# Ledger of designs, part 127: peptides against a protein of PDB entry 3EFO

Target 1, 262 residues: chain A of PDB entry 3EFO
Amino acid sequence: SQLADLYKSCETDALINFFAKSAFKAVLHQPLKVIREILVNQTAHMLACYRKNCASPSAASQLILPDSMKVLPVYMNCLLKNCVLLSRPEISTDERAYQRQLVMTMGVADSQLFFYPQLLPIHTLDVKSTMLPAAVRCSESRLSEEGIFLLANGLHMFLWLGVSSPPELIQGIFNVPSFAHINTDMTLLPEVGNPYSQQLRMIMGIIQQKRPYSMKLTIVKQREQPEMVFRQFLVEDKGLYGGSSYVDFLCCVHKEICQLLN

## One batch from the design tools (peptide; made by RFdiffusion4, then SolubleMPNN)

Design b2_p15_5_s1 (from b2_p15_5, 4 letters changed)
Fold by OpenDDE base, seed 4:
Structure b2_p15_5_s1 (fold): chain B 262 residues (1-262), chain A 15 residues (1-15)
Amino acid sequence: as target 1 above (262 residues)
Amino acid sequence: SVSPEDVEVLVEEVE
């Protein structure tokens, strides 16, 4: 069917880009609450239409997503949780203005990365491979106290270290004997010269490649104060300054879809 | 994904 073809060919990343720019334009003349409601409503309507016209029969307890839109909810939630739309006093006006302007000029690929960061388990790096490690979902549940993770969203880059990060990796990256010795004030990794260090630097280079902005590196130790900033980018979790977790958002969307179809 | 406490999400290919 025509609708089926539409959903099959849907490019969610482009759609999110459109929604983001539309919403960020609207903030100039509409209440944020209304904008958020519109976004949720649009999401629900799109998925309700799919369920009504295209989806296979399923239980009412199930949220049905076409494959092309499997990441629509998570990205939409990320958009809803963006500082531009949250209007929390903890977020400076300058920051909101800055991010708004950035997104307004972002292409599809840039906005995709911006709203949903890459979170890479670099402790799993194969020093003999030039391939990027598979990204994990941006949630605390995917972190490991024994792990080291690189997060990038096109604007910021974080190197997160678990409290139990392997000393050999710490030595390889920072040339220090232990977690406690890592200097979190540095914005550049030292030139250690070993294969692991070189591989990590290469990975960072690949991430930076063809990105319009130079990402400053922030070193983050687990359980230290700066980790809270890092956690803001774990977009599937509940936001510190508001916004739902991905799971909560799914529930919200599902309920709205059901309301539309009943 | 399926969770007893959460909404079940089913991703399907569009035919």
Scores: peptide ipSAE 0.329, ipTM 0.811, DockQ to the pose 0.486
Fold by OpenDDE base, seed 1:
Structure b2_p15_5_s1 (fold): chain B 262 residues (1-262), chain A 15 residues (1-15)
Amino acid sequence: as target 1 above (262 residues)
Amino acid sequence: SVSPEDVEVLVEEVE
């Protein structure tokens, strides 16, 4: 069917880019609350239409997503949690304007990375591999105190270190003997020259490739104050300024779909 | 990230 073909060919990243730009344009003439409601409504309608016309029979407790749109909800939630669409006094007008303008000029690939960062488990690097480590979901639940993670969203790059991160990796990356010796004021990694350091630098280089902005590196130690900034980019978790977790958003969308169909 | 206690998400190929 025509609808089936539509859902098969759906490019969610392009769709999110469109929704983002549309919403960010709308903030100039519509209340933020209305814009957010429209976005949720659009999401629900798209998925309700799929459920009604294309999806296999399933239990009411299940949220059915076509494969092409499997990441639509998570990206939509990220969009909804962007400072431009949040009505919070803690967010400055300048920050809103800046973020709005940035997204308005972003291509599909840029906006995808911007809304949902790459989170890479650096502690699992194979120095003999030319492949990037598989990204993990952007949630605290995917971090480990024994791990080292690199996060990038096209504008910022964070190197997060667990309190129990391996001393040998710390030595390899920073040329210091322990976690306590890491200087978080640096914005560049030292050129230690060992295979692990070189591999990490290569990965960082790949991430930086074809990005319109040079990403500043921030080194973050777990449980130190700057970690709070890093945690804001764990977009599947509950937002600092009232945004829902991904799980909560799924529940919201599911409920709205059910309301549309029943 | 989805908890088993919450909404079950099913991803399927479109027929």
Scores: peptide ipSAE 0.328, ipTM 0.813, DockQ to the pose 0.460
Fold by OpenDDE base, seed 5:
Structure b2_p15_5_s1 (fold): chain B 262 residues (1-262), chain A 15 residues (1-15)
Amino acid sequence: as target 1 above (262 residues)
Amino acid sequence: SVSPEDVEVLVEEVE
C-alpha cells in the first residue's frame, strides 16, 4: 500500500533533523510545553497510523515499530530532552541559544550524532583488527567498572574509565601504572606509540573525520565529579533536568498510541 | 517511572 511504502522508505534521521529544526524555530514563538506536546503528539500519530494500517497483529501491550523507525522513539526522546526545549531555570539562556543555533545549521548526519552520541567500548579493542568496535546504547547500564568507553556527539569527546579499568590498558593509553595516576586535566592523549594507543588514536581520528567541529577530549574517571557531565550524554537514562529515560518515554508513547486507537 | 516490562517493543519489517 501507499502507506506501507511510506513507512518502508522512512528515513528517521532525516525526520529527526526536520523535527529538531522545526521545534527549535518554534521556540521563538511558542511555549516550550506546547512544542514538546506537539513533538510527542506527532510521534504518537505516526506510530498509531502504522499500527492501524500497516502493522501485523500484536498484543495491546506491545509497541510496534516499523524497522525504518526503530530508533525514532529514542531520537525523539533525545530531542525532547535537549536544553533548548527544556524550561528549567538551571539551564541558562545563553546555553539554549547556543545549542539552538548549532542545530539549526546541522545536516542530517550531524544532528543524528548530536542527539544520540556514539559510545564505543574501547576496552574491547583488538589491535589486530581494523574494525571499529560496535557502539553500545548510551546508558549507564552498558558501562562497566572494568571498561573504558569513548563517547562522541560531534561536539564533545569523552574517554570514560571505570574504576577497575585494566591496568594494561591504562598503561597502553596513558603510559601510567594505574587508574590513580591518570591526569584528567589533559585534553590530548599522550603518544605512547604502542599498537593499542595507535588504534585508539585512529578511532578518534575516524570519529573526528568530516565533523564540522573539532571535539575537545575530556578524560573522565568513574566516581569523580566530572563524571556527572559525562553522564548527561547517556541519553537513554533519565535526564538531569527531568527528561525521561528511554524506557519511560516508550511507555509514554505507547500510552498515547493506545489513546488514539482505543 | 514505569516498569520496563510494561511495554514490549516489537520491530517488524514493513510488507
Scores: peptide ipSAE 0.329, ipTM 0.814, DockQ to the pose 0.550
Fold by OpenDDE base, seed 2:
Structure b2_p15_5_s1 (fold): chain B 262 residues (1-262), chain A 15 residues (1-15)
Amino acid sequence: as target 1 above (262 residues)
Amino acid sequence: SVSPEDVEVLVEEVE
């Protein structure tokens, strides 16, 4: 059917880009609450239509996603949690304006990375491999106190270090003997020159490639104050300023779909 | 952690 073909060929990243720009344009003329409701509604309607017309029979308790839209909900939630769509006094008008303008000019690939950061387990690096480590989901649940993670969203780059990060890796990256000795004020990694350091720098370089902006590096130590900023980029978790977790958002979407179909 | 309230997500290919 025509609908089946549509869902089969759907490009979710392009769709998210479209929704983001549409929403951010609407901010100038519509209340934020309305915009958020529209986005949720649109998501629910698309998925309800799929369930009604294309999906295989399934239990009502299940949220059915076509493969082409498997990441639609998570990206939508990220969009909804963006500061541009949040009306909180803690968020400056300048910040909203800045991010709005950025997204309005972003291509599909840029917006994809912007809304859902790449989170890489650096502590698992194979120094002999030229491949990037597999990204993990952007949630605190995927972090490890023993791990070192690199997060990038096209604008910011964070190197997060667990309190129990391996000393050998710390020394390899920072040329210091322990976690406590890491200086988080630095914005550049030292030129240590060992294979691990070189590999990490290579990875950072790859991530930076083809990005329109140079990403500033922020070193984050677990349980220190700056970690709060880092945690805002764990987009699947509950947001500080009222944004839902991915799980909660799924529930919300599911309920709305059920309402549409029942 | 998984809670009982979590929605079961099923991803399928469109045929």
Scores: peptide ipSAE 0.332, ipTM 0.811, DockQ to the pose 0.459

Design b2_p15_5_s2 (from b2_p15_5, 8 letters changed)
Fold by OpenDDE base, seed 4:
Structure b2_p15_5_s2 (fold): chain B 262 residues (1-262), chain A 15 residues (1-15)
Amino acid sequence: as target 1 above (262 residues)
Amino acid sequence: SVPASDVKVLVEEVE
C-alpha cells in the first residue's frame, strides 16, 4: 500500500531534523508545553497510523515500530529533553539561545549526532584494527567502572573514565600510573606515542572529521563533579532536569497510541 | 548514531 511504502522509505533522521527545527522555530511564538505536546502527539499519530494500517496484529501491550522509525522515539525523546524545549530555570537563556541557533543551522547528519551522541567503548579498542568501536546506547547502564568511553555529539567530546579503568590503558592514554594521577583540567591528550594512544587519537580525528565545529575535549573521571555534565549526554536516561528516560517516553507514546486507536 | 533497537517493544503502563 501507499502507506506501507511511506513507512518503509521514511528517513527518521530527516524527520527529526524537521521536527527539531520546526519546534525550535515555534519556541518564539508558542508555549513550550504546547510544543512538547505537539511533538508527542505527532509521534504517537505517526505510529498509530502505522499500527492501524500497516502493522501486523499484535498485543495491545506492545509498541510496534516500523523498522524505518525504530529510533524515532529515542530521537524524539532527546529532542523533548533538549534545553531549548525544557524551559528549566537551571538552564541559562544564553545556553538555550545558543543551542537553538545551532540546531536551526544543522543539517540532517549534524542534528542526528547532536541529539543522540556517539558513545564509544574505548577500552575495547583493538590497536590492530582501523575500525571504530561499535557505539553503545547512551545510558549509564552501558557504562562500566572498568571502562573508558568516548562521547561525542558534534559539539562536545568527552572522555569518561571509570574508577576502575585499566591502569595499562590509563598509562597508554595519559602516561600516568593510575586513575588518580589523571589531570582532568587538560583539554588535549598528551602525545604519548604508543599504539593505543595513536589509535585513540585517530578515532578522535575520525569523529571530528567533517564536523562543522571543533569539539573540545573534556576528560571526566567517574564520581567526580564534572561527571554530572557528562551524564547529561546519556540521553536515554532520565534527564537531570526532569526529562523522561527513553523507557518512560516509550510508555507515554504507547499510551497515546492506544488512545488514538481506541 | 543510535544502535539498533527492537522493532517490537513490550511496554508496561507506567506513569
Scores: peptide ipSAE 0.103, ipTM 0.711, DockQ to the pose 0.091
Fold by OpenDDE base, seed 1:
Structure b2_p15_5_s2 (fold): chain B 262 residues (1-262), chain A 15 residues (1-15)
Amino acid sequence: as target 1 above (262 residues)
Amino acid sequence: SVPASDVKVLVEEVE
């Protein structure tokens, strides 16, 4: 069917870019609450239409996502949780204006990375491989106390270290004997010169490549105060300023779809 | 971006 073809050809990243720019433009003319409601409604309508016209028969309790839109809800939730669309007094007007302008000028690839960061388990690096480690979902559940993770969203880069990070990796990256000796005030990794350090630097270089902004590196130790900033980029988790987890958002969308179809 | 390895067509019971 024509609708089936439409859903098959749908590009979620382009759609999210459109929704983001549309919403951020609307901020100047409409209440934030209304904008958020519109975004949720649009998401629900698209998925309800799919379920009604294209989806295979399934239990009403199941949320069905077409393959082309399988990541639409997670991106939409990230958009909804962006500071530009939040009515929290803790968010400064300047920060809101800054991020609004940034997104308004972003291409599809940039906005995709901005809303959903790349989170890489660098503790699994194979120094003999030229391949990047497979990214993990942006959730605390994917972190490990023994792990070291690199997070990038096109604007910021974080190196997160678990409290039980391997001393040999710490030595390899920072040239210090232990976790406690890592200086988190550093914005650059030392040039230690070993294969692991070189591989990490290469990965960071690849991530930085073709990005319009130079990403400042922030080193974050688990359980230290700066980790709270890092956790804000774990976008599938519950947000600090009232944003839902991805799971909670799925429930919300499902409920709305059911309401539309019943 | 969302990791491809962890992203499948989501058919989940949502209650």
Scores: peptide ipSAE 0.166, ipTM 0.744, DockQ to the pose 0.095
Fold by OpenDDE base, seed 2:
Order: C-alpha cells, then structure tokens, then sequence
Structure b2_p15_5_s2 (fold): chain B 262 residues (1-262), chain A 15 residues (1-15)
C-alpha cells in the first residue's frame, strides 16, 4: 500500500531534524507545554497509524514500530528533553536561545548526533584495529566503573573515566600513575605517544571530522562534580530537569497509541 | 546514533 511504502521510506533522522526545527521555531510563539504535547501527539499518531494500517496483528500491549522508525521514539524523547523545550527556571533564556539557534542551523547528520550522542567504550580499543569501537546506548547502565568512555554530540566531547578504570590505560592516556592524578582541568589530551594514546587521539579526530563545531574536550572523573554535566548527555536516562527516560517515554507513547486506537 | 541492536520494541520490516 501507499501507506506502507511511506513508512518503508521514512527517514527518522530527517524527521527528527524537521520536528526539532519546527518545535524550536514554535517556541517563539507557543507555550512549551503545547509544543511538547504536539511532538508527543505527532509521534503517537504516526505510530498509531502504522499500528492500525500496516503493522502485523499483535497484542495490543505490544509496541510495534516500523523498522524505519525504530529509533524515532528515542530521538523524540531526546528532543523533548532538550533545554529549549523544558520549562525550567534553571535554564537561562540565553542557553535556550543558543541551543535553539544551533539546532536551527543543523543538518540532518548534525542534529542526529546532537540529540543522541555517540558513546564509545574506548577501554575496549584494539590498538591493532582501525575500526571505531561500537557505540553503546547513552545510559548510565552502559557505563562501568572499570571503563573509559568517550561521548560526543557534535558540540561537546567528554572523556569519562570510571573510578576503577585500568591504571595502564590511564597511564597510556594521561601519563599519570592513577585515577587520582588525572587533571580534569585539561581540555586536551597529552601527547603521550604510545599506541593507545595515538589511537584514542585518532578516534577523537575521526569524530571531530566534518563537524561544524570544534568539540571541546572535557575530562570527567566518575563521582566528581563535573560528572553531573556528563550525565545530562546520557539521554536515555531520566533527565535532571524532569525529562523522561527512554523506557518511560516508550510507555507514554504506547499508552497514547492505545488511546488513539482504543 | 542509536545502536539499533539494543532496540527492545517489536520492530517490523515494512513490505
């Protein structure tokens, strides 16, 4: 059917870009609450339509997504959790304006990365491999105290270090003997010159490639204050300012779909 | 981008 073809050809990343720009434009003349509601409704309606017209028969309790939209909810949740759309007094108007303007100028690829960061377990790096490590879901549950993770969203780059991260890696990256010796005020990694350091730098370079903005590096130690900022980019988790986790959002969307379909 | 392998909802290929 034509509708099925539509869903088949759907480009989620393009949709998110569109929704983001639409929403961020709407901020200028509509209440944030309304904008958020619209986004949720649009998501639910699209998915309800699929469920009704295209999806294979399944239990009503099952959330069904077309393959082309399998990541739509998570991106939508990320959009909804963006500071521009949050009605929180803690968020300055300047910050909202800044973020809004940034997104308004972003292409599809840029917005994709912006809303859902790349989180790489760099402690798993094979120095003999030229391949980037496989990204993990942006959730605290995917972090490990023994791990070192690189997070990038096109604007910021974070190197997160677990409290029990391997000393050999710490030494390899920072040329210091232990976690405690890592200087988090650094904005650049030292040129240690060993293969691991070189590979990490290469990876960082690859991530930075073709990005419109130079990503500032922030080194984050687990359980230190700056980690709070880092956690904001774990977009699948519950947001600091009341944004839903991905799971909670899925439930919300599912509920709304069910309501639409009765 | 989102690692697709970790999507836990029912995902269907549209034919």
Amino acid sequence: as target 1 above (262 residues)
Amino acid sequence: SVPASDVKVLVEEVE
Scores: peptide ipSAE 0.135, ipTM 0.788, DockQ to the pose 0.304
Fold by OpenDDE base, seed 5:
Structure b2_p15_5_s2 (fold): chain B 262 residues (1-262), chain A 15 residues (1-15)
Amino acid sequence: as target 1 above (262 residues)
Amino acid sequence: SVPASDVKVLVEEVE
């Protein structure tokens, strides 16, 4: 059917790019609340239509996604949680304007990375492997006090270190004996020259490759004040300024779908 | 770029 073909061929990343630009354009003419409602409504309608016309029979309590849209909800939530669409006094008009203009010019690949960062567990690196470590979900629940993680969204790069991160890795990356000795004011990693350091640099280089902006590196220690900035990029968690967690958003979408179908 | 969700959601292949 035409609907089946539509859902089969859907490119979620392109769709999110479209929704983002449409919403960010609408900011100049419509209230933010209305824009957010429209986005949620559109999401629910698309998924309700799938549920009604294309999906296999399943329990009403279950959220059903076509494979092509398996990441639609998470991206949509990230879009909804973007500062441009949030009506919070803590967010400056300048920041809203800046991010609005950035996204308005982003291609599909740039926007998907911007809305959902790469979070890489670099403490698990195999120095003999040429493969990047598998990304983890952008949530605090995926972090470990014993871990070291690299986060990048095309504009910013963070190296997050757990309070119990392995001293040998700290030595390998920073050439210092312990977590306490790491200088978080640095924006460049030292040239230590060991295989682990080289591998990390390679990964960082790959991430930076073909990105339109040079990502400034921020070193983040767990439980220090700058970690709060880092946590804002854990987009599946509850937002600082009232945005929902991914799980909460799924529930919200599911409820709206049910309302449309019942 | 988004890893597979751990949230129990049914994902279907569209036929």
Scores: peptide ipSAE 0.251, ipTM 0.803, DockQ to the pose 0.298; fails the geometry check

Design b2_p15_5_s3 (from b2_p15_5, 7 letters changed)
Fold by OpenDDE base, seed 3:
Structure b2_p15_5_s3 (fold): chain B 262 residues (1-262), chain A 15 residues (1-15)
Amino acid sequence: as target 1 above (262 residues)
Amino acid sequence: PVAPEDVKVLVEEVK
């Protein structure tokens, strides 16, 4: 069917890019609340239409996503939680304007990375392997006190260090004996020269490749105040300034779909 | 990231 073909050919990353730009354009003329409602409504309607017309028979309580849109909800939630669409006084007008303009110029690949960062467990690196570590979900639940994680969204790069991160890795990366000795004011990793350091630098280089902006590196220690900034990029969690966790958003979307269909 | 463990989501191929 025509609808089936539409859902088969759907490119979620392009769709998110479109929604983002449309929403960010609408900010100039529409209340933020209305824009957010429209986005949720559009998401629900698209998925409700699929459920009604294309999905295989299943229980009404089951949320069904076409494969082409399997990541639509998570990206949509990320969009909804972006500072541009949040009505919070803590967010400066300048920051809103800045991010708005950035996204308005982003291509599909850029916006994809921007809305859902890469989070890499670099503590698991095998210095003998040329393979990059697999990204983990952007949630605190995926972090570990013993771990070291690299997060990048195309604009910012964070190196997050667990309070119990291995001293040998700390030594390898920073050339200091312990977590306490790490200077979080630095924006560049020292050139230690050991295999682990070199591999980390390689990974950082790969992440930086083909990005239109040079990502500033921020070193973040777990449980220190700057970690709060880092946590804002754990997009599947609840945001500091509001917004649903991904779990809650899925429930919300499902509820709205049910309301549309029942 | 498709769905967290806490939410049952069925992902299917469109026929």
Scores: peptide ipSAE 0.420, ipTM 0.917, DockQ to the pose 0.379
Fold by OpenDDE base, seed 4:
Structure b2_p15_5_s3 (fold): chain B 262 residues (1-262), chain A 15 residues (1-15)
Amino acid sequence: as target 1 above (262 residues)
Amino acid sequence: PVAPEDVKVLVEEVK
């Protein structure tokens, strides 16, 4: 069917880019609450249309996503949780303005990475491989106190260290004996020269490659105050400033779909 | 990412 063809050819990343730019334009003349409602409504309508016209028969309790849009909800939630669309006073006007302008000029690939960061378990790096480690879901549940993770969203880069990070890795990366000795004020990794350090630097280079902005590195220790900033990029979790978790958002979308179809 | 493990979501190929 014509609708089926549309859903088959749907490019969610492009759609999110469009929604983001549309929403970020709308903030200039519409209330944020209305914009958020529109985005949720559009998401629900798109998926309801699929459920009604294209989806295989299934229980009403089942949320069904076409493969082409399997990541639509998560990205939409990320968009909804972006500071530009949040009305919380804790978010500075300057920050909102800055991010708004950035996104307004982003291509599809850039916005995709921006809204859903790469979270890489670099403690699993194979020094003999040039391949990037597989990214994990952007959630606290995927972090490990024993792990070291690199997060990048095209604008920021964070190196997160668990409180129980292996001393050998700490030594390899920072040339210090322990977690406590890591200087979080640094924005550049030291030139340690060992294979692990070189591999990490290579990974960081790959991440930075072909990105329009130079990502400043922030070193984050678990359980220290700056970790709170880092956690804001764990976009599948509940946001500090009123954003929903991905789980909650899925439930919300599903509920709205059901309302549309009943 | 598709869905959290605790959320029942069906992803299907469009036919």
Scores: peptide ipSAE 0.401, ipTM 0.901, DockQ to the pose 0.379
Fold by OpenDDE base, seed 5:
Structure b2_p15_5_s3 (fold): chain B 262 residues (1-262), chain A 15 residues (1-15)
Amino acid sequence: as target 1 above (262 residues)
Amino acid sequence: PVAPEDVKVLVEEVK
């Protein structure tokens, strides 16, 4: 059917880019609450239409996504949680203006990475492999105290270290004997010269490749104050300023779909 | 990321 073809060909990343720019343009003329409601409504309507017209038979309680839109909800939630669309007074006008301007100029690939960062388990690196580690979900639940993770969203790069990070990896990356010795004020990794360090630098280079902005590296130790900033990029978690977790958002979307169809 | 492990989401190919 015509609708089926539409959903087959849907490019969610392009759609999110469009929604983001549309919403960020609308902030100049519409209340933030209205904009957020529109975005949620649009999401629900698109998925409700699919459920009604294209989806395979399933229980009414089942949330069904077409493959082409399987990541639509998570990206939409990230968009909704962006400071530009939040009404909290803790967010400065300058920050809103800055991020608004950034997104308005972003291409599809840029906005995709911006809204949902890459989170890579660096502690799993195999120096003998040329393969990049598989990204994990951007949630605290995917972190480990024994792990080291690299997060990048096209604008910022974080190297997060668990309190129990392997000393051998710390030595490999920073050339220091322990977690306590890591200087978090540095914005560049030392050129230690071992295979692990080289591989990490290579990965960072790949991530930086073809990005319009140079990502400043921030070293983050678990349980130190700067970790709070890092955690704001764990976009599947509940936001600091009232943004929903991905779980909660899915429930919200499902509820809206049910209301539309039942 | 499709869905958290504790949330049942059916992802299907469009026919």
Scores: peptide ipSAE 0.431, ipTM 0.918, DockQ to the pose 0.379
Fold by OpenDDE base, seed 2:
Structure b2_p15_5_s3 (fold): chain B 262 residues (1-262), chain A 15 residues (1-15)
Amino acid sequence: as target 1 above (262 residues)
Amino acid sequence: PVAPEDVKVLVEEVK
């Protein structure tokens, strides 16, 4: 069917880019609440249409996604949680304006990374391999107190260190004896010169490649104040300023789909 | 990332 063909050919990354730009344009003329509602509604309608016309028979309680849109909900939730679409006094108007303008000029690949960051467990690095470690989901549940993680969204880069990070890795990266000695005011890693340090720098270089902006590095210690900023990029978690967790968002979308179909 | 492990989501190929 024509609808089946449509869902087969759907490019979610392009769709998210479109929704983002459309929403951010609408900010100038429509209330933020309305824009957010429209985005949720559009998501639900697209998925409801699939459920009704294309999906295999299944229980009503089951959320079904076409493969082409399997990541649509998570990216949509990230879009909804962006500061541009939030009306909170804690978020400066300048920051909203800045991010709005950035996204309005982003290509599909840029916006994809922007809305859902890469979170890499670099404590698992194999110095003998040139491959990047597999990214983990952007949630606190995926962090480890014993781990070291690199987060990047095309604009910002964070190096997060667990309180129990291996001293040997800390020494390898920072040339200091312990977690407590790490200076979080640094924006550059020291040139230690060991294989692990070199590998990390290589990874950072790869991530920076083909990005329109140079990402500033922020070093974050677990349980220190700056970690709060870092946690805002864990986009699957509940947002500080009213954004839903991905789990909650899926439930919300599912409920709306059911309302449309029942 | 498709769905959290605790959320029941079915992803299928469109036929």
Scores: peptide ipSAE 0.406, ipTM 0.905, DockQ to the pose 0.375

